Peptides against a protein of PDB entry 2YKT. Designs and how they scored, part 32

Target 1, 231 residues: chain A of PDB entry 2YKT
Amino acid sequence: SRSEEMHRLTENVYKTIMEQFNPSLRNFIAMGKNYEKALAGVTYAAKGYFDALVKMGELASESQGSKELGDVLFQMAEVHRQIQNQLEEMLKSFHNELLTQLEQKVELDSRYLSAALKKYQTEQRSKGDALDKCQAELKKLRKKSQGSKNPQKYSDKELQYIDAISNKQGELENYVSDGYKTALTEERRRFCFLVEKQCAVAKNSAAYHSKGKELLAQKLPLWQQACADPS

## One batch from the design tools (peptide)

Design b1_p17_2_s1 (made by RFdiffusion4, then SolubleMPNN; from b1_p17_2, 5 letters changed)
Fold by OpenDDE base, seed 2:
Structure b1_p17_2_s1 (fold): chain B 231 residues (1-231), chain A 17 residues (1-17)
Amino acid sequence: as target 1 above (231 residues)
Amino acid sequence: FEEELKKLEEETEKLEA
C-alpha cells in the first residue's frame, strides 16, 4: 500500500543517516584531524628551515660585500613567519569551529536518531494496530449480521465502523507522510550544518591564502632585484 | 482512536446482549 511504502521510505531515511551519513561524518572528522596534524608538522619543519635561513642572513650581514643581502634573507624569513602564523590561526579555527563541533554533534546524534526513529515506529505501529483492530471488529460484526434473524439491528454500527476505519486510515497515511517529511528535513539539516561549517573553513583558508599572496607580492620584487643592485 | 474503538466495541456488545 501507499502507506506501507511511505513507511519503508521513512525508515530508510533514518537508517541512511545512522548507517551511512554518521559513520562517514566520523571518518571525515578523522581525516580532518589527520590533515591538521600534517599541517602542524609542516609548521614545525618550516620553522627549522627558516631558522636556518636566518643563520645564512646573519653570515651575510657579517660579510664585507654582502651585508644588504642579509636584510633580504631576514625579510624572507619574517614574511614566512607571518604566513605561518596565519596558517596556525586557520588551523585553530579549523579545529575549534569545524572538527570539535562536528565531533560533538555526531556523538549526540546517535542517541537522538535512535529515539526519533523509535518514536515514529511506535506511533506508526500503534495507529496501524488500531486500524487493524477496527477492521477485524467490522468483519466480526458482518459475520454476526449475516447469521442474525434481524440483520438490520447491526446496520448503524456497521456504518460507524466503516467511518472509523476510513478516519483511522486517513490519519495513518497523514502520519506516515508527515514522518517522511520530518525524516527528510532531519537529513537535510545535517548536510546543511556540514556545508555551513565548511564555509567557515573556506573563509579562514581564503584569509590565509590572501595574506600569503599579499605579503609575497609586496616583497618578491624587492628580493628579486637584490643581487642585481651593486653593493 | 482507542477510546473510540472501545466505545464502539462496548456498544456492539450491548447490541449482542
Scores: peptide ipSAE 0.016, ipTM 0.438, DockQ to the pose 0.017; fails the geometry check
Fold by OpenDDE base, seed 5:
Structure b1_p17_2_s1 (fold): chain B 231 residues (1-231), chain A 17 residues (1-17)
Amino acid sequence: as target 1 above (231 residues)
Amino acid sequence: FEEELKKLEEETEKLEA
């Protein structure tokens, strides 16, 4: 029946979230942690490189003919430091606002979805069983009426059962329909949560890139001119 | 559903008595 098919679809939505979405989300979190670790590694490696650049700047500053280039090299290292600080801020946000929150959410969600599905199934079954029982009772009543010397005695009750069955059928269909809509909404909400958290990451990343661009754009012309201006 | 059904059953029993 239509209600049975819709019931199946509803259960499948819950199962898909529990068995496909949530495990995939856990994997996403794991990959995020790996990405964070790699970026931390980049930060460390970059520090070594620019510390070495500072050393070159010190040597230039000690020279007689290249003193001003020492300042340029120091500025280059300092700009990197500022960019790196911005990256570290982004990473903290990435960890605290995305990874931690997703991890907490996915852990709680398994229990929630299990309970929600169970509640839906229990109520759906209860309504279905009640409908089936009512249909069975109508059938029994009809048999009694056919065997009776006065069938008219049961006519009013038969009509009452017919009406009750019709009403119960409608209520069951509505319940299952609402259940399906609810399940789809639950699924959408989870995707939306992910999208929103990823938007926050994107915003932080944009800020990092913007700051770097601004700092470099400000200083690069000066650095490029340094060798053209003899001491 | 159950309460409504129970009512119908009770009324049916009375009718059969």
Scores: peptide ipSAE 0.027, ipTM 0.557, DockQ to the pose 0.017
Fold by OpenDDE base, seed 3:
Formats: sequence, structure tokens, C-alpha cells
Structure b1_p17_2_s1 (fold): chain B 231 residues (1-231), chain A 17 residues (1-17)
Amino acid sequence: as target 1 above (231 residues)
Amino acid sequence: FEEELKKLEEETEKLEA
């Protein structure tokens, strides 16, 4: 029946969220943590590299003929330090605004979805059983009427059952239809939450890239001229 | 979300009784 098909569709939505979406989201969070760790590693490695650059700057500053190049090398290291600081800030936001919040949601969601599905199934079954009961009673009544010498005796009751069946059928169909819409809404809200959190990541990433571009654009022309200028 | 869960669990329990 139409209601049975819609019921199956509704259950499948919940099943898809529980068995596909949530596990995939957990994996996404895990991959995010790995990415965060790798970027933290980059920051650490960069510190060693630019500390070594500072050492080269110190040597230049100690020289008689390359003293001004020492300042250039120091500036280069400092700009990159600022870029790395911006990266660390982005990573903190990435952790706090995306990973932590997603992890909290996915942890609770299994219980929520189980309860939601169970509630829906219980009410759907209850309405279905009520409909089946009315249909069964009508069938019994018709059998009695067929064997009776006075079928007119049962006419009013037959009409009552027909009306009840019609009403209960409509109620069941509406409930299942609403259930399906609710399930789809539950799915959508989860994707929307992910999109919103990923937008925050994108904004922070843009800020990181913008800061790097700005700092380098400001200083790079100066650095490029350093060797052309006599000491 | 925790509040929603609690509400849903309560409603489900009521329906099962």
C-alpha cells in the first residue's frame, strides 16, 4: 500500500543517517584531527628552519660587509613567524569550532535517532493496528448480516465502521507522510550543521592566507632590492 | 540537543506504556 511504502522510506532515512551519515561523520572528524596534527607538525618544523635562518642573520650582522643583510634575514624569519602564529590561531579555531562540536553532536546522535525511530515505529504500529481492528470488525459484521434474516439491523453499524476505517486510513497516511518529512528534515539539519561549521573553517583559512599574502607582499620588494644596494 | 534527546526518550517511553 501507499502507507506501507512511505513507512519503509521513512525507516530507510533513519537507517541511512545511523548507518551511513554518522559513521562517515566520525571518520571525517578523525581525518580532521589527523590534519590538525600534521599542520601542527608543519609549524614545529618551520620553527627549526626559521631559527636556522636567524642564525644566518646573526652571522651577517657580525660581518663588516653584509651587516644590513642581517636585518633582512631577521625580517624574513619574523614575517614567517607571524604567518605561523596565524596558522596556529586558525588551528585552534578549527579544533574548537569544528572538531569538538561535531564530536559532541555525533556522540549523542545515536541515542537520539534510535529514540526518534522507535517513537515513530510505535505510533505507526498503533495506528495500523487500530485500522486493522476496524477492518476486521467490519468483516465480521458483514458475515453476520449475510446470514441474518434481517440484514437491515446491521446497516447503521456497517456505515459506522466504514467511516471509522476511512478516518483511520487517512490518519495513518498523514502520520506516515509527516514522519517522512520529519526524517528528511533531521537528515538535512545534520548536513546543514556540517556546512555551517565548514564555513567557519573556510573563513579562518581565508584569514590565514590573507595575512600571509599581506605580510609577504609588503616586505618582498624590500628584500629583493637588498643585494642591489651597496652597504 | 541533549534536551531534545531527553524529550524524545520521555515521549517514546510514554508511548510504550
Scores: peptide ipSAE 0.039, ipTM 0.731, DockQ to the pose 0.232
Fold by OpenDDE base, seed 4:
Structure b1_p17_2_s1 (fold): chain B 231 residues (1-231), chain A 17 residues (1-17)
Amino acid sequence: as target 1 above (231 residues)
Amino acid sequence: FEEELKKLEEETEKLEA
């Protein structure tokens, strides 16, 4: 029946979220944590590299003929520090605004979806069983009427059962239809949440890249000329 | 649904008595 098909579709939506989306989201979070760790590793490694560059700058500053190049090397290290600070801010946001929130949500969502599906199934079954019972009673009534010496005695009750069946059928169909819409909305909401959180990450990433570009664009011409003018 | 069905059943039983 139409209602049975829609019921199956509804269950499949919930199952897809529980068995496909949520596990995939957990994997996404895990991959995000790995990415965060790698970027933190880059930060650490970069610090070591530019600290070593500062040492080279110190040596230049102590030289007789390369003092001005010491300042250039220090500026290079300082610009890196500023860029790195921006990266750290981005990483904090990535952790707090994306990973943590998704992790908390996905953990709660498993329980929520299980309960929601169970509630839907229970109510759907209850309505279905009530309809089936009413249909069975109508059949029994018709059999009694056929065997009776006065079939007209049952005519009013037969009409009442027919009306009740019609109403219950309509209510069941509406319930299942609404259930399907609700399930689809739940699925969409989860994807939208992911998209919104990823947009926040993208904005923070853009800010990091913009700051880096700005700082380097300002200083790079000066650094490039430092060796051309032996002052 | 169950309450409505129960009511119908009770009324049907009265007719059969």
Scores: peptide ipSAE 0.022, ipTM 0.548, DockQ to the pose 0.017

Design b1_p17_2_s2 (made by RFdiffusion4, then SolubleMPNN; from b1_p17_2, 5 letters changed)
Fold by OpenDDE base, seed 5:
Structure b1_p17_2_s2 (fold): chain B 231 residues (1-231), chain A 17 residues (1-17)
Amino acid sequence: as target 1 above (231 residues)
Amino acid sequence: FQEELEELEEKTKELEA
Protein backbone atom coordinates (compact mmCIF):
# COMPACT_ATOMS: atom_id res chain seq x y z
CA SER B 1 0.00 0.00 0.00
CA ARG B 2 0.96 3.65 -0.24
CA SER B 3 1.35 3.87 3.52
CA GLU B 4 3.53 0.79 3.63
CA GLU B 5 5.80 2.13 0.95
CA MET B 6 6.11 5.46 2.66
CA HIS B 7 6.83 3.69 5.92
CA ARG B 8 9.64 1.79 4.26
CA LEU B 9 11.07 5.01 2.87
CA THR B 10 10.93 6.63 6.29
CA GLU B 11 12.79 3.81 7.94
CA ASN B 12 15.37 3.86 5.19
CA VAL B 13 16.10 7.53 5.79
CA TYR B 14 16.78 6.91 9.47
CA LYS B 15 18.87 3.87 8.67
CA THR B 16 20.88 5.80 6.10
CA ILE B 17 21.70 8.47 8.64
CA MET B 18 22.62 5.96 11.29
CA GLU B 19 24.49 3.47 9.15
CA GLN B 20 26.00 5.67 6.45
CA PHE B 21 26.09 9.32 7.43
CA ASN B 22 27.23 9.02 11.04
CA PRO B 23 30.00 6.51 10.36
CA SER B 24 31.17 8.64 7.45
CA LEU B 25 31.16 11.66 9.71
CA ARG B 26 33.30 9.83 12.24
CA ASN B 27 35.73 9.07 9.46
CA PHE B 28 35.67 12.71 8.42
CA ILE B 29 36.61 13.69 11.96
CA ALA B 30 39.45 11.20 11.96
CA MET B 31 40.75 12.56 8.67
CA GLY B 32 40.48 16.03 10.12
CA LYS B 33 42.66 15.04 13.04
CA ASN B 34 45.21 13.64 10.65
CA TYR B 35 45.16 16.85 8.67
CA GLU B 36 45.65 18.87 11.84
CA LYS B 37 48.62 16.74 12.80
CA ALA B 38 50.20 17.20 9.41
CA LEU B 39 49.79 20.96 9.61
CA ALA B 40 51.38 20.94 13.03
CA GLY B 41 54.24 19.06 11.49
CA VAL B 42 54.60 21.71 8.82
CA THR B 43 54.69 24.34 11.51
CA TYR B 44 57.49 22.61 13.33
CA ALA B 45 59.53 22.04 10.20
CA ALA B 46 59.07 25.64 9.12
CA LYS B 47 60.31 26.86 12.48
CA GLY B 48 63.55 25.01 11.99
CA TYR B 49 64.01 26.46 8.54
CA PHE B 50 63.42 30.03 9.57
CA ASP B 51 65.51 29.68 12.70
CA ALA B 52 68.32 28.73 10.40
CA LEU B 53 67.54 31.80 8.34
CA VAL B 54 67.89 33.92 11.46
CA LYS B 55 71.32 32.45 11.95
CA MET B 56 72.27 33.60 8.48
CA GLY B 57 70.96 37.02 9.37
CA GLU B 58 73.17 37.11 12.44
CA LEU B 59 76.19 36.37 10.33
CA ALA B 60 75.28 39.14 7.93
CA SER B 61 74.89 41.56 10.81
CA GLU B 62 78.37 40.69 12.01
CA SER B 63 79.87 41.36 8.61
CA GLN B 64 81.26 44.71 7.58
CA GLY B 65 79.76 44.83 4.14
CA SER B 66 76.40 43.10 4.56
CA LYS B 67 74.93 44.46 7.78
CA GLU B 68 71.75 45.75 6.20
CA LEU B 69 71.08 42.35 4.69
CA GLY B 70 71.03 40.98 8.19
CA ASP B 71 68.00 43.11 8.94
CA VAL B 72 66.31 41.90 5.79
CA LEU B 73 66.83 38.29 6.76
CA PHE B 74 65.48 38.98 10.23
CA GLN B 75 62.41 40.61 8.74
CA MET B 76 61.83 37.61 6.54
CA ALA B 77 61.91 35.35 9.55
CA GLU B 78 59.64 37.66 11.52
CA VAL B 79 57.04 37.76 8.78
CA HIS B 80 57.08 34.01 8.74
CA ARG B 81 56.56 33.97 12.48
CA GLN B 82 53.50 36.16 12.11
CA ILE B 83 52.10 33.99 9.36
CA GLN B 84 52.73 30.92 11.45
CA ASN B 85 50.95 32.46 14.41
CA GLN B 86 47.95 32.99 12.19
CA LEU B 87 48.10 29.38 11.11
CA GLU B 88 48.21 28.22 14.70
CA GLU B 89 45.15 30.28 15.45
CA MET B 90 43.36 28.71 12.54
CA LEU B 91 44.35 25.26 13.76
CA LYS B 92 43.00 25.94 17.21
CA SER B 93 39.72 26.99 15.71
CA PHE B 94 39.74 23.97 13.45
CA HIS B 95 40.18 21.72 16.44
CA ASN B 96 37.83 23.39 18.88
CA GLU B 97 35.06 24.61 16.61
CA LEU B 98 34.93 21.81 14.08
CA LEU B 99 36.47 18.55 15.20
CA THR B 100 35.51 18.64 18.86
CA GLN B 101 31.99 19.80 18.15
CA LEU B 102 31.40 17.22 15.47
CA GLU B 103 32.75 14.49 17.69
CA GLN B 104 30.47 15.43 20.55
CA LYS B 105 27.44 15.79 18.34
CA VAL B 106 27.84 12.59 16.38
CA GLU B 107 28.04 10.51 19.52
CA LEU B 108 24.90 12.00 20.99
CA ASP B 109 23.12 11.90 17.66
CA SER B 110 23.40 8.15 17.44
CA ARG B 111 21.35 7.78 20.59
CA TYR B 112 18.85 10.36 19.47
CA LEU B 113 18.23 8.78 16.10
CA SER B 114 17.86 5.34 17.58
CA ALA B 115 15.25 6.56 19.99
CA ALA B 116 13.45 8.60 17.35
CA LEU B 117 13.24 5.70 14.95
CA LYS B 118 12.05 3.37 17.66
CA LYS B 119 9.31 5.76 18.70
CA TYR B 120 8.18 6.15 15.12
CA GLN B 121 8.13 2.41 14.57
CA THR B 122 6.17 1.79 17.73
CA GLU B 123 3.52 4.34 16.90
CA GLN B 124 3.27 3.27 13.29
CA ARG B 125 2.80 -0.33 14.33
CA SER B 126 0.21 0.62 16.89
CA LYS B 127 -1.85 2.48 14.32
CA GLY B 128 -1.44 -0.29 11.81
CA ASP B 129 -2.52 -2.94 14.27
CA ALA B 130 -5.58 -0.96 15.23
CA LEU B 131 -6.55 -0.65 11.60
CA ASP B 132 -6.04 -4.35 11.00
CA LYS B 133 -8.18 -5.18 13.98
CA CYS B 134 -11.06 -3.08 12.71
CA GLN B 135 -10.81 -4.64 9.30
CA ALA B 136 -10.86 -8.09 10.80
CA GLU B 137 -13.88 -7.29 12.92
CA LEU B 138 -15.75 -5.96 9.90
CA LYS B 139 -15.00 -9.15 8.04
CA LYS B 140 -16.34 -11.22 10.91
CA LEU B 141 -19.45 -9.10 11.11
CA ARG B 142 -20.14 -9.50 7.42
CA LYS B 143 -19.85 -13.25 7.69
CA LYS B 144 -22.26 -13.26 10.58
CA SER B 145 -24.71 -11.09 8.68
CA GLN B 146 -24.69 -13.36 5.64
CA GLY B 147 -25.61 -16.32 7.78
CA SER B 148 -28.35 -14.51 9.65
CA LYS B 149 -32.09 -14.58 9.01
CA ASN B 150 -32.14 -10.87 9.85
CA PRO B 151 -29.17 -9.14 8.18
CA GLN B 152 -30.67 -5.74 8.88
CA LYS B 153 -29.75 -6.18 12.51
CA TYR B 154 -26.06 -5.75 11.70
CA SER B 155 -26.30 -2.87 9.23
CA ASP B 156 -25.61 -0.09 11.71
CA LYS B 157 -22.62 -1.84 13.19
CA GLU B 158 -21.21 -2.47 9.75
CA LEU B 159 -21.41 1.22 8.96
CA GLN B 160 -19.62 2.01 12.20
CA TYR B 161 -16.73 -0.26 11.34
CA ILE B 162 -16.49 1.18 7.85
CA ASP B 163 -16.24 4.65 9.28
CA ALA B 164 -13.69 3.56 11.85
CA ILE B 165 -11.56 1.91 9.18
CA SER B 166 -11.67 5.01 7.03
CA ASN B 167 -10.62 7.21 9.91
CA LYS B 168 -7.84 4.92 11.06
CA GLN B 169 -6.52 4.54 7.55
CA GLY B 170 -6.42 8.28 7.10
CA GLU B 171 -4.68 8.71 10.42
CA LEU B 172 -2.07 6.12 9.56
CA GLU B 173 -1.39 7.69 6.19
CA ASN B 174 -1.00 11.11 7.71
CA TYR B 175 1.27 9.84 10.46
CA VAL B 176 3.54 8.05 8.04
CA SER B 177 3.59 11.02 5.71
CA ASP B 178 4.58 13.34 8.52
CA GLY B 179 7.14 10.84 9.66
CA TYR B 180 8.74 10.81 6.25
CA LYS B 181 8.92 14.59 6.11
CA THR B 182 10.44 14.65 9.57
CA ALA B 183 13.04 12.09 8.63
CA LEU B 184 14.06 14.04 5.55
CA THR B 185 14.32 17.17 7.62
CA GLU B 186 16.55 15.40 10.11
CA GLU B 187 18.82 14.28 7.31
CA ARG B 188 18.99 17.73 5.78
CA ARG B 189 19.75 19.34 9.13
CA ARG B 190 22.79 17.15 9.58
CA PHE B 191 24.18 18.00 6.17
CA CYS B 192 23.50 21.66 6.78
CA PHE B 193 25.39 21.53 10.05
CA LEU B 194 28.38 20.05 8.30
CA VAL B 195 28.23 22.68 5.57
CA GLU B 196 28.02 25.48 8.10
CA LYS B 197 30.97 24.20 10.07
CA GLN B 198 32.98 23.80 6.92
CA CYS B 199 32.12 27.36 5.98
CA ALA B 200 33.63 28.48 9.25
CA VAL B 201 36.79 26.58 8.42
CA ALA B 202 36.88 28.19 5.01
CA LYS B 203 36.50 31.62 6.54
CA ASN B 204 39.36 31.02 8.94
CA SER B 205 41.49 29.69 6.13
CA ALA B 206 40.76 32.75 4.06
CA ALA B 207 41.84 34.96 6.93
CA TYR B 208 45.09 33.07 7.23
CA HIS B 209 45.84 33.39 3.54
CA SER B 210 44.86 37.04 3.47
CA LYS B 211 47.14 37.91 6.36
CA GLY B 212 50.04 36.13 4.77
CA LYS B 213 49.46 37.85 1.47
CA GLU B 214 49.29 41.25 3.09
CA LEU B 215 52.46 40.83 5.09
CA LEU B 216 54.46 39.53 2.17
CA ALA B 217 53.11 42.14 -0.21
CA GLN B 218 54.19 44.86 2.17
CA LYS B 219 57.74 43.66 2.67
CA LEU B 220 58.69 41.92 -0.54
CA PRO B 221 59.49 45.09 -2.50
CA LEU B 222 61.83 46.19 0.26
CA TRP B 223 63.59 42.87 0.36
CA GLN B 224 63.96 42.79 -3.40
CA GLN B 225 65.68 46.16 -3.35
CA ALA B 226 68.14 45.29 -0.59
CA CYS B 227 70.88 43.96 -2.84
CA ALA B 228 70.60 46.84 -5.25
CA ASP B 229 71.42 49.37 -2.57
CA PRO B 230 75.14 49.71 -1.99
CA SER B 231 76.51 49.64 1.53
CA PHE A 1 26.86 24.94 20.51
CA GLN A 2 26.70 23.80 24.09
CA GLU A 3 23.06 24.79 24.17
CA GLU A 4 22.43 22.71 21.09
CA LEU A 5 23.99 19.71 22.75
CA GLU A 6 21.90 20.21 25.83
CA GLU A 7 18.77 20.47 23.76
CA LEU A 8 19.66 17.34 21.87
CA GLU A 9 20.32 15.52 25.12
CA GLU A 10 16.98 16.59 26.50
CA LYS A 11 15.15 15.48 23.37
CA THR A 12 16.95 12.17 23.55
CA LYS A 13 15.88 11.65 27.14
CA GLU A 14 12.32 12.45 26.25
CA LEU A 15 12.34 9.94 23.45
CA GLU A 16 13.89 7.27 25.61
CA ALA A 17 11.27 7.68 28.39
Scores: peptide ipSAE 0.204, ipTM 0.854, DockQ to the pose 0.888
Fold by OpenDDE base, seed 2:
Structure b1_p17_2_s2 (fold): chain B 231 residues (1-231), chain A 17 residues (1-17)
Amino acid sequence: as target 1 above (231 residues)
Amino acid sequence: FQEELEELEEKTKELEA
C-alpha cells in the first residue's frame, strides 16, 4: 500500500543517517584529526628549519662581506614565523569550530535518531494495529449480518466502522507522510551543518593563504635583489 | 552551538521519556 511504502521510505532515511551518514561523519572527524596532527608536525619541523636559517643569518652578520645578507635571512625567517602563526590560528579554528563541534553533535545525534525512529515506529504500528482491528471488526460484523434474520440490525454499526476505518486510514497516511518529511528534514539539516562548518574552515584557510601570499609577495623582490647589490 | 547541543539533548530526553 501507499502507506506501507512511505513507511519503508521513512525508516530507510533514518537508517541511512544512522548507518551511513553518522559513521562516515565519525570517519571524517578522524581524518580531520589526522590532518591536524600532520600539520602540527609540519609546524614543528618548520621551526627547526627556520631556526637553522636564523643561524646562517647570524653567521652572515658576523662576516665582513655579507652583513646585509644576514638581514635578508632574518627577514625570511620572520616572514615564515608570521605565516606559521596564521597557520596555527587556522588549525585552532579547525579544531574548535569544526572537529570538536562535529564530534559532540554526532555523539548526541546517535541517541536522538534512535529515539526518534523508535517513537515513529511505535506510533505507526499503533495506528496500523488500530486500523487492522477496526477492519477485522467490520469483517466480523458483516459475517454476522449475513447470517442474521435481521441484517438491518447491524446497518448503523457497519456504517460506524466504515467511517472509523476511513478516518484511521487517513490518519495513518498523514502520520507516515509527515514522518517522511520530518526524516528528510533531519537528513538535510545534518548535511547543511556540515557544509556550514566547512565554509568556516574554508574562510579561515583562505585567510591563511592570503596572509602568506601577501607577506611573500612583499618581501620576495627584495630578497631576490640582495645578492646583486654590492656590499 | 552550545545552545543547539542543549536543545538536541532536551529533545532526546523528551523522546526517550
Scores: peptide ipSAE 0.206, ipTM 0.854, DockQ to the pose 0.902
Fold by OpenDDE base, seed 4:
Structure b1_p17_2_s2 (fold): chain B 231 residues (1-231), chain A 17 residues (1-17)
Amino acid sequence: as target 1 above (231 residues)
Amino acid sequence: FQEELEELEEKTKELEA
């Protein structure tokens, strides 16, 4: 029946969210944590590299003929520090506003969806069983009427069952239809949440890249000329 | 976000009752 088909579709939406989306989201979070760790590793490694660059700058500053190059090397390290600070801010946001929030939400959401599906199934079954019962009673009544010497005795009851069946059928169809719409909305909401959180990450990433570009664009010409004029 | 979590938790509890 139409209601049965739509019921199956509704269940499939919930099952898809629970069995495909949520596990995939957990994997996404795990991959995000790995990515965060790698970026933190880059930060640490970069610190060591630029600390070593500062040491080279110190040596230049102590030299008789390369003092000005010491300042250049220090500026390079300082610009790196500024860029790194921006990266750290981005990483904090990535952790706190994306990973942590998704992790908290996905765990709670799994429970929610399970409960929601169970409630839907219980109510759908209840309505279906009530309909089936009325249909069965009507069939019994019709059989009794066919065997009776006075079929008209059962006419009012037959009409009552027909009306009840019609009403229950309509209620079931509406319930299942609303259930399907709700399920699709739940699915869309979850994807939208992911998109919105990813947009925040993208904005933070853009800010990091912009800051780095600005700082380097400002200083790079100066650094490139440092060796051309032996002062 | 915290408000959203609280709301979701409340709804979950209602469904589980």
Scores: peptide ipSAE 0.207, ipTM 0.856, DockQ to the pose 0.889
Fold by OpenDDE base, seed 3:
Structure b1_p17_2_s2 (fold): chain B 231 residues (1-231), chain A 17 residues (1-17)
Amino acid sequence: as target 1 above (231 residues)
Amino acid sequence: FQEELEELEEKTKELEA
């Protein structure tokens, strides 16, 4: 029936969220944590590299003919330090505002969806059973009427059952239809939440890249001229 | 975000009752 088909569709939406979306989101969070760890590793490795650059700057500063190049090398290291600091701030935000929040929400959401599906199934079944009961009673009544010498005795009751069946059928169809719309809305809301959180990531990433671009654009021309200038 | 979690928790409790 139409109602049965719609019911199956509704259940499939909930199942898709519970069995596909939520597990995939958990994996996404795990991959995010791995990415965060890798970026932290980059920051650590960069520190070693630029510390070594500072050492080269110190040697230049100790020289008689290359002192000014020491300052250039120090500036290079400092700018990169500032870029790395910006990356660390981005990572903190990534952890606190994305990963942690997603993790908390997905855990709670699993319980919510399970309860929501169960409630829907219970109510759908209840309405279906009530409809089936009325249909069965009408069938019994018609059998009695067919064997009776006075069929008119049952006419009013037959009309009552017909009306009840019609009303219950409509109620069931409406309930299942609304259930399907609700399920789709729940699914969409979850994707929207993910999109919104990724927008925050994008903004933080943009800020990181912008800061790096600005710092390097400001200093790079100066550094490029350092060897051309007499000591 | 905390408000969203609280709302979700409340809805969950209502559904589980």
Scores: peptide ipSAE 0.200, ipTM 0.851, DockQ to the pose 0.885

Design b1_p17_2_s3 (made by RFdiffusion4, then SolubleMPNN; from b1_p17_2, 6 letters changed)
Fold by OpenDDE base, seed 3:
Structure b1_p17_2_s3 (fold): chain B 231 residues (1-231), chain A 17 residues (1-17)
Amino acid sequence: as target 1 above (231 residues)
Amino acid sequence: FEEELQELEEKTKELEE
């Protein structure tokens, strides 16, 4: 029946969220944590490299003929430090505003979806059983009427059951239809939340890249001229 | 976000009753 098909579709939406979306989201969070860790590793390695660059700058500053190049090397290291600070801010936001929030939400969501599906199934079954009962009673009444010498005695009751069946059928169809719409809305809401959080990541990433571009664009011409200018 | 989590928790509790 139409109601049975819609019921199956509704259950499938909940199952898809619980069995596909949520596990995939947990994996996404795990991959995010790995990515964060890798970026922290890059940060650490970069610090060593630019600390060594500072040492070269110190040597230049101690020289007789290359003192000004020491300042250039120090500036290069300083710009890196500023870019790195921006990256750390981005990573902090990435952790706190995306990963942690998604993790907290996905853990609670498993319980919510289980309870929501169970409630829907219970109510759907209850309405279905009530409909089946009325249909069965009407069938019994019709059998009794066919064997009776006075079939008109049962006409009013037959009409009552027909009306009850019609009403219960309509209620069941509406309930299942609304259930399906609700399930689809729940699914969409979860994807929207992910998109919104990823937009925040994108904004922070843009800020990081913009800061790096700005700092390097400002200083690079100066550094490129350093060797052309005599001390 | 904390408010959203709280709301979700409340809804979950209601459904589990």
Scores: peptide ipSAE 0.164, ipTM 0.835, DockQ to the pose 0.902
Fold by OpenDDE base, seed 5:
Structure b1_p17_2_s3 (fold): chain B 231 residues (1-231), chain A 17 residues (1-17)
Amino acid sequence: as target 1 above (231 residues)
Amino acid sequence: FEEELQELEEKTKELEE
């Protein structure tokens, strides 16, 4: 029946969230933690590289003919430091505003969805059983009427069961339909939350890239000219 | 976000009763 099909669809939505979405989200969080760790590693490795560049700048500053190039090398290292500071701020936000929040939410969500599905199933079954009972009683009444010398005796009761069945069937269909809409809304809400949190990451990433671009764009022309202009 | 978590916990408790 239509109600049975919609019931199956409703259950499948909840099961998909619980068995596919939530585990995938946990994996996403784990991959995010790995990405954070790798970026921290890049920051550390970059520090070593630019510290070595500073050493080259010190040597240039001690030279007789290349002193001004020492300042250029120091500026390059300083711009790197500022870019790395921006990256650290981005990583802090990435950890606190995305990963931690997703982790906390997904942990509670499993319990919520299980309870919500169970409530829906219990109420759906209750309404279904009540409908089945009324249908069975009507069938029994009709059999009794067919064997009776006075079928008219059962006419009023038959009408009452028909009305009750119609009402219960409508209520069941509406309940299952609403249940399906609710389940789809729950699924959409979870994807929307992920999208919103990822938008925050994108904004922070944009700020990091913008800062780096601005700093480099300001200094690069000066650095490129340094060797062309002997002191 | 903390308010959202609290609301989720409350709803969960209500469903589990």
Scores: peptide ipSAE 0.167, ipTM 0.839, DockQ to the pose 0.908
Fold by OpenDDE base, seed 4:
Structure b1_p17_2_s3 (fold): chain B 231 residues (1-231), chain A 17 residues (1-17)
Amino acid sequence: as target 1 above (231 residues)
Amino acid sequence: FEEELQELEEKTKELEE
């Protein structure tokens, strides 16, 4: 029936969220944590590299013929420090505003969806069973009427069951229809939340890249000419 | 976000009753 098909569709939406979306989201969070760790590793490794560059700058500053190049090397390291600070701020936001929030929400959401589906199933079954009961009673009544010497005796009861069936059928269809719309809305809301959080990450990432570009664009021409200038 | 979590928690509790 139409109601049965829509019921199956509704259940499938909830099942898809619980069995596909939520596990995939947990994996996404795990991959995000791995990505964060790797970027933190880059930060650490970069510090070592640029600390070594500073050491080269110190040696240049102590030289007789390359003293000004020491300042250039120090500036290179300083610009990197500023860029790295911006990266750390981005990572902090990535952790706090995306990963942590998604992790908290996905765990709670699993319980929510389970309870929501169970409630829907219980109510749907209750309405379905009530309808089936009325249909069965009408069938029994009609069988009695056909075997009776006075069928008119059952006419009022038959009408009552017909009306009850009609009302219960309509109620069931409406309930299942609303359930399906609700389920689709729940699914969409979860995707929207992910998109919105990812937009925040993208914004922070853009700020990091912009700052780095700005700092390097300002200094790089000066560094490039340093060896061409007389000592 | 904390408000959203709280709301979700409340709804969950209501559904589990």
Scores: peptide ipSAE 0.172, ipTM 0.840, DockQ to the pose 0.890
Fold by OpenDDE base, seed 2:
Structure b1_p17_2_s3 (fold): chain B 231 residues (1-231), chain A 17 residues (1-17)
Amino acid sequence: as target 1 above (231 residues)
Amino acid sequence: FEEELQELEEKTKELEE
């Protein structure tokens, strides 16, 4: 029936969220944490590299003929420090605004969805059972009427059951339909949340890249000229 | 976000009753 099909669709939406979306989201979070860790590793390694560059700058500053190149090397290291600071801010946002929030939400969501589905199933079954009962009673009444010497005695009750069945059928259909819409809305909300959080991360990432580009664009011409223009 | 989590928790509790 239409209601049965809609019921199956509704349950499938909840199942998809619980068995496909949420596990995939947990994996996404795990992959994000791995990515964060790798970037933190890059940060640490980069520090060592540019600290070593500073040492080279110190040596240049101690030289008689390359003192100005020492300043260049120091500037390179300083620009790196600024870029790195921006990266750290991005990573902080990535962690706090995306990963942590998704993690917290997905854990709570499992319970929510389970409870929501259970409630829907219980109510759907209750309405279905009530309908079935009325249908069964009507059938019994009709059988009794057919065997009766006075069928007219049961006419009013028959009409009453017909009306009750119609009302219960309509109620069940509406309930299942609303349930389906609700389930789809729940699914959409979860995707929207993910998109919104990814947008926040993207903005912060853009800021990191922009800052790096800006700083390097400003200084690189100066650094490139340093060897060509000895004092 | 914390408010959203609280709302979700409340809704969950209501559903579990």
Scores: peptide ipSAE 0.174, ipTM 0.840, DockQ to the pose 0.901

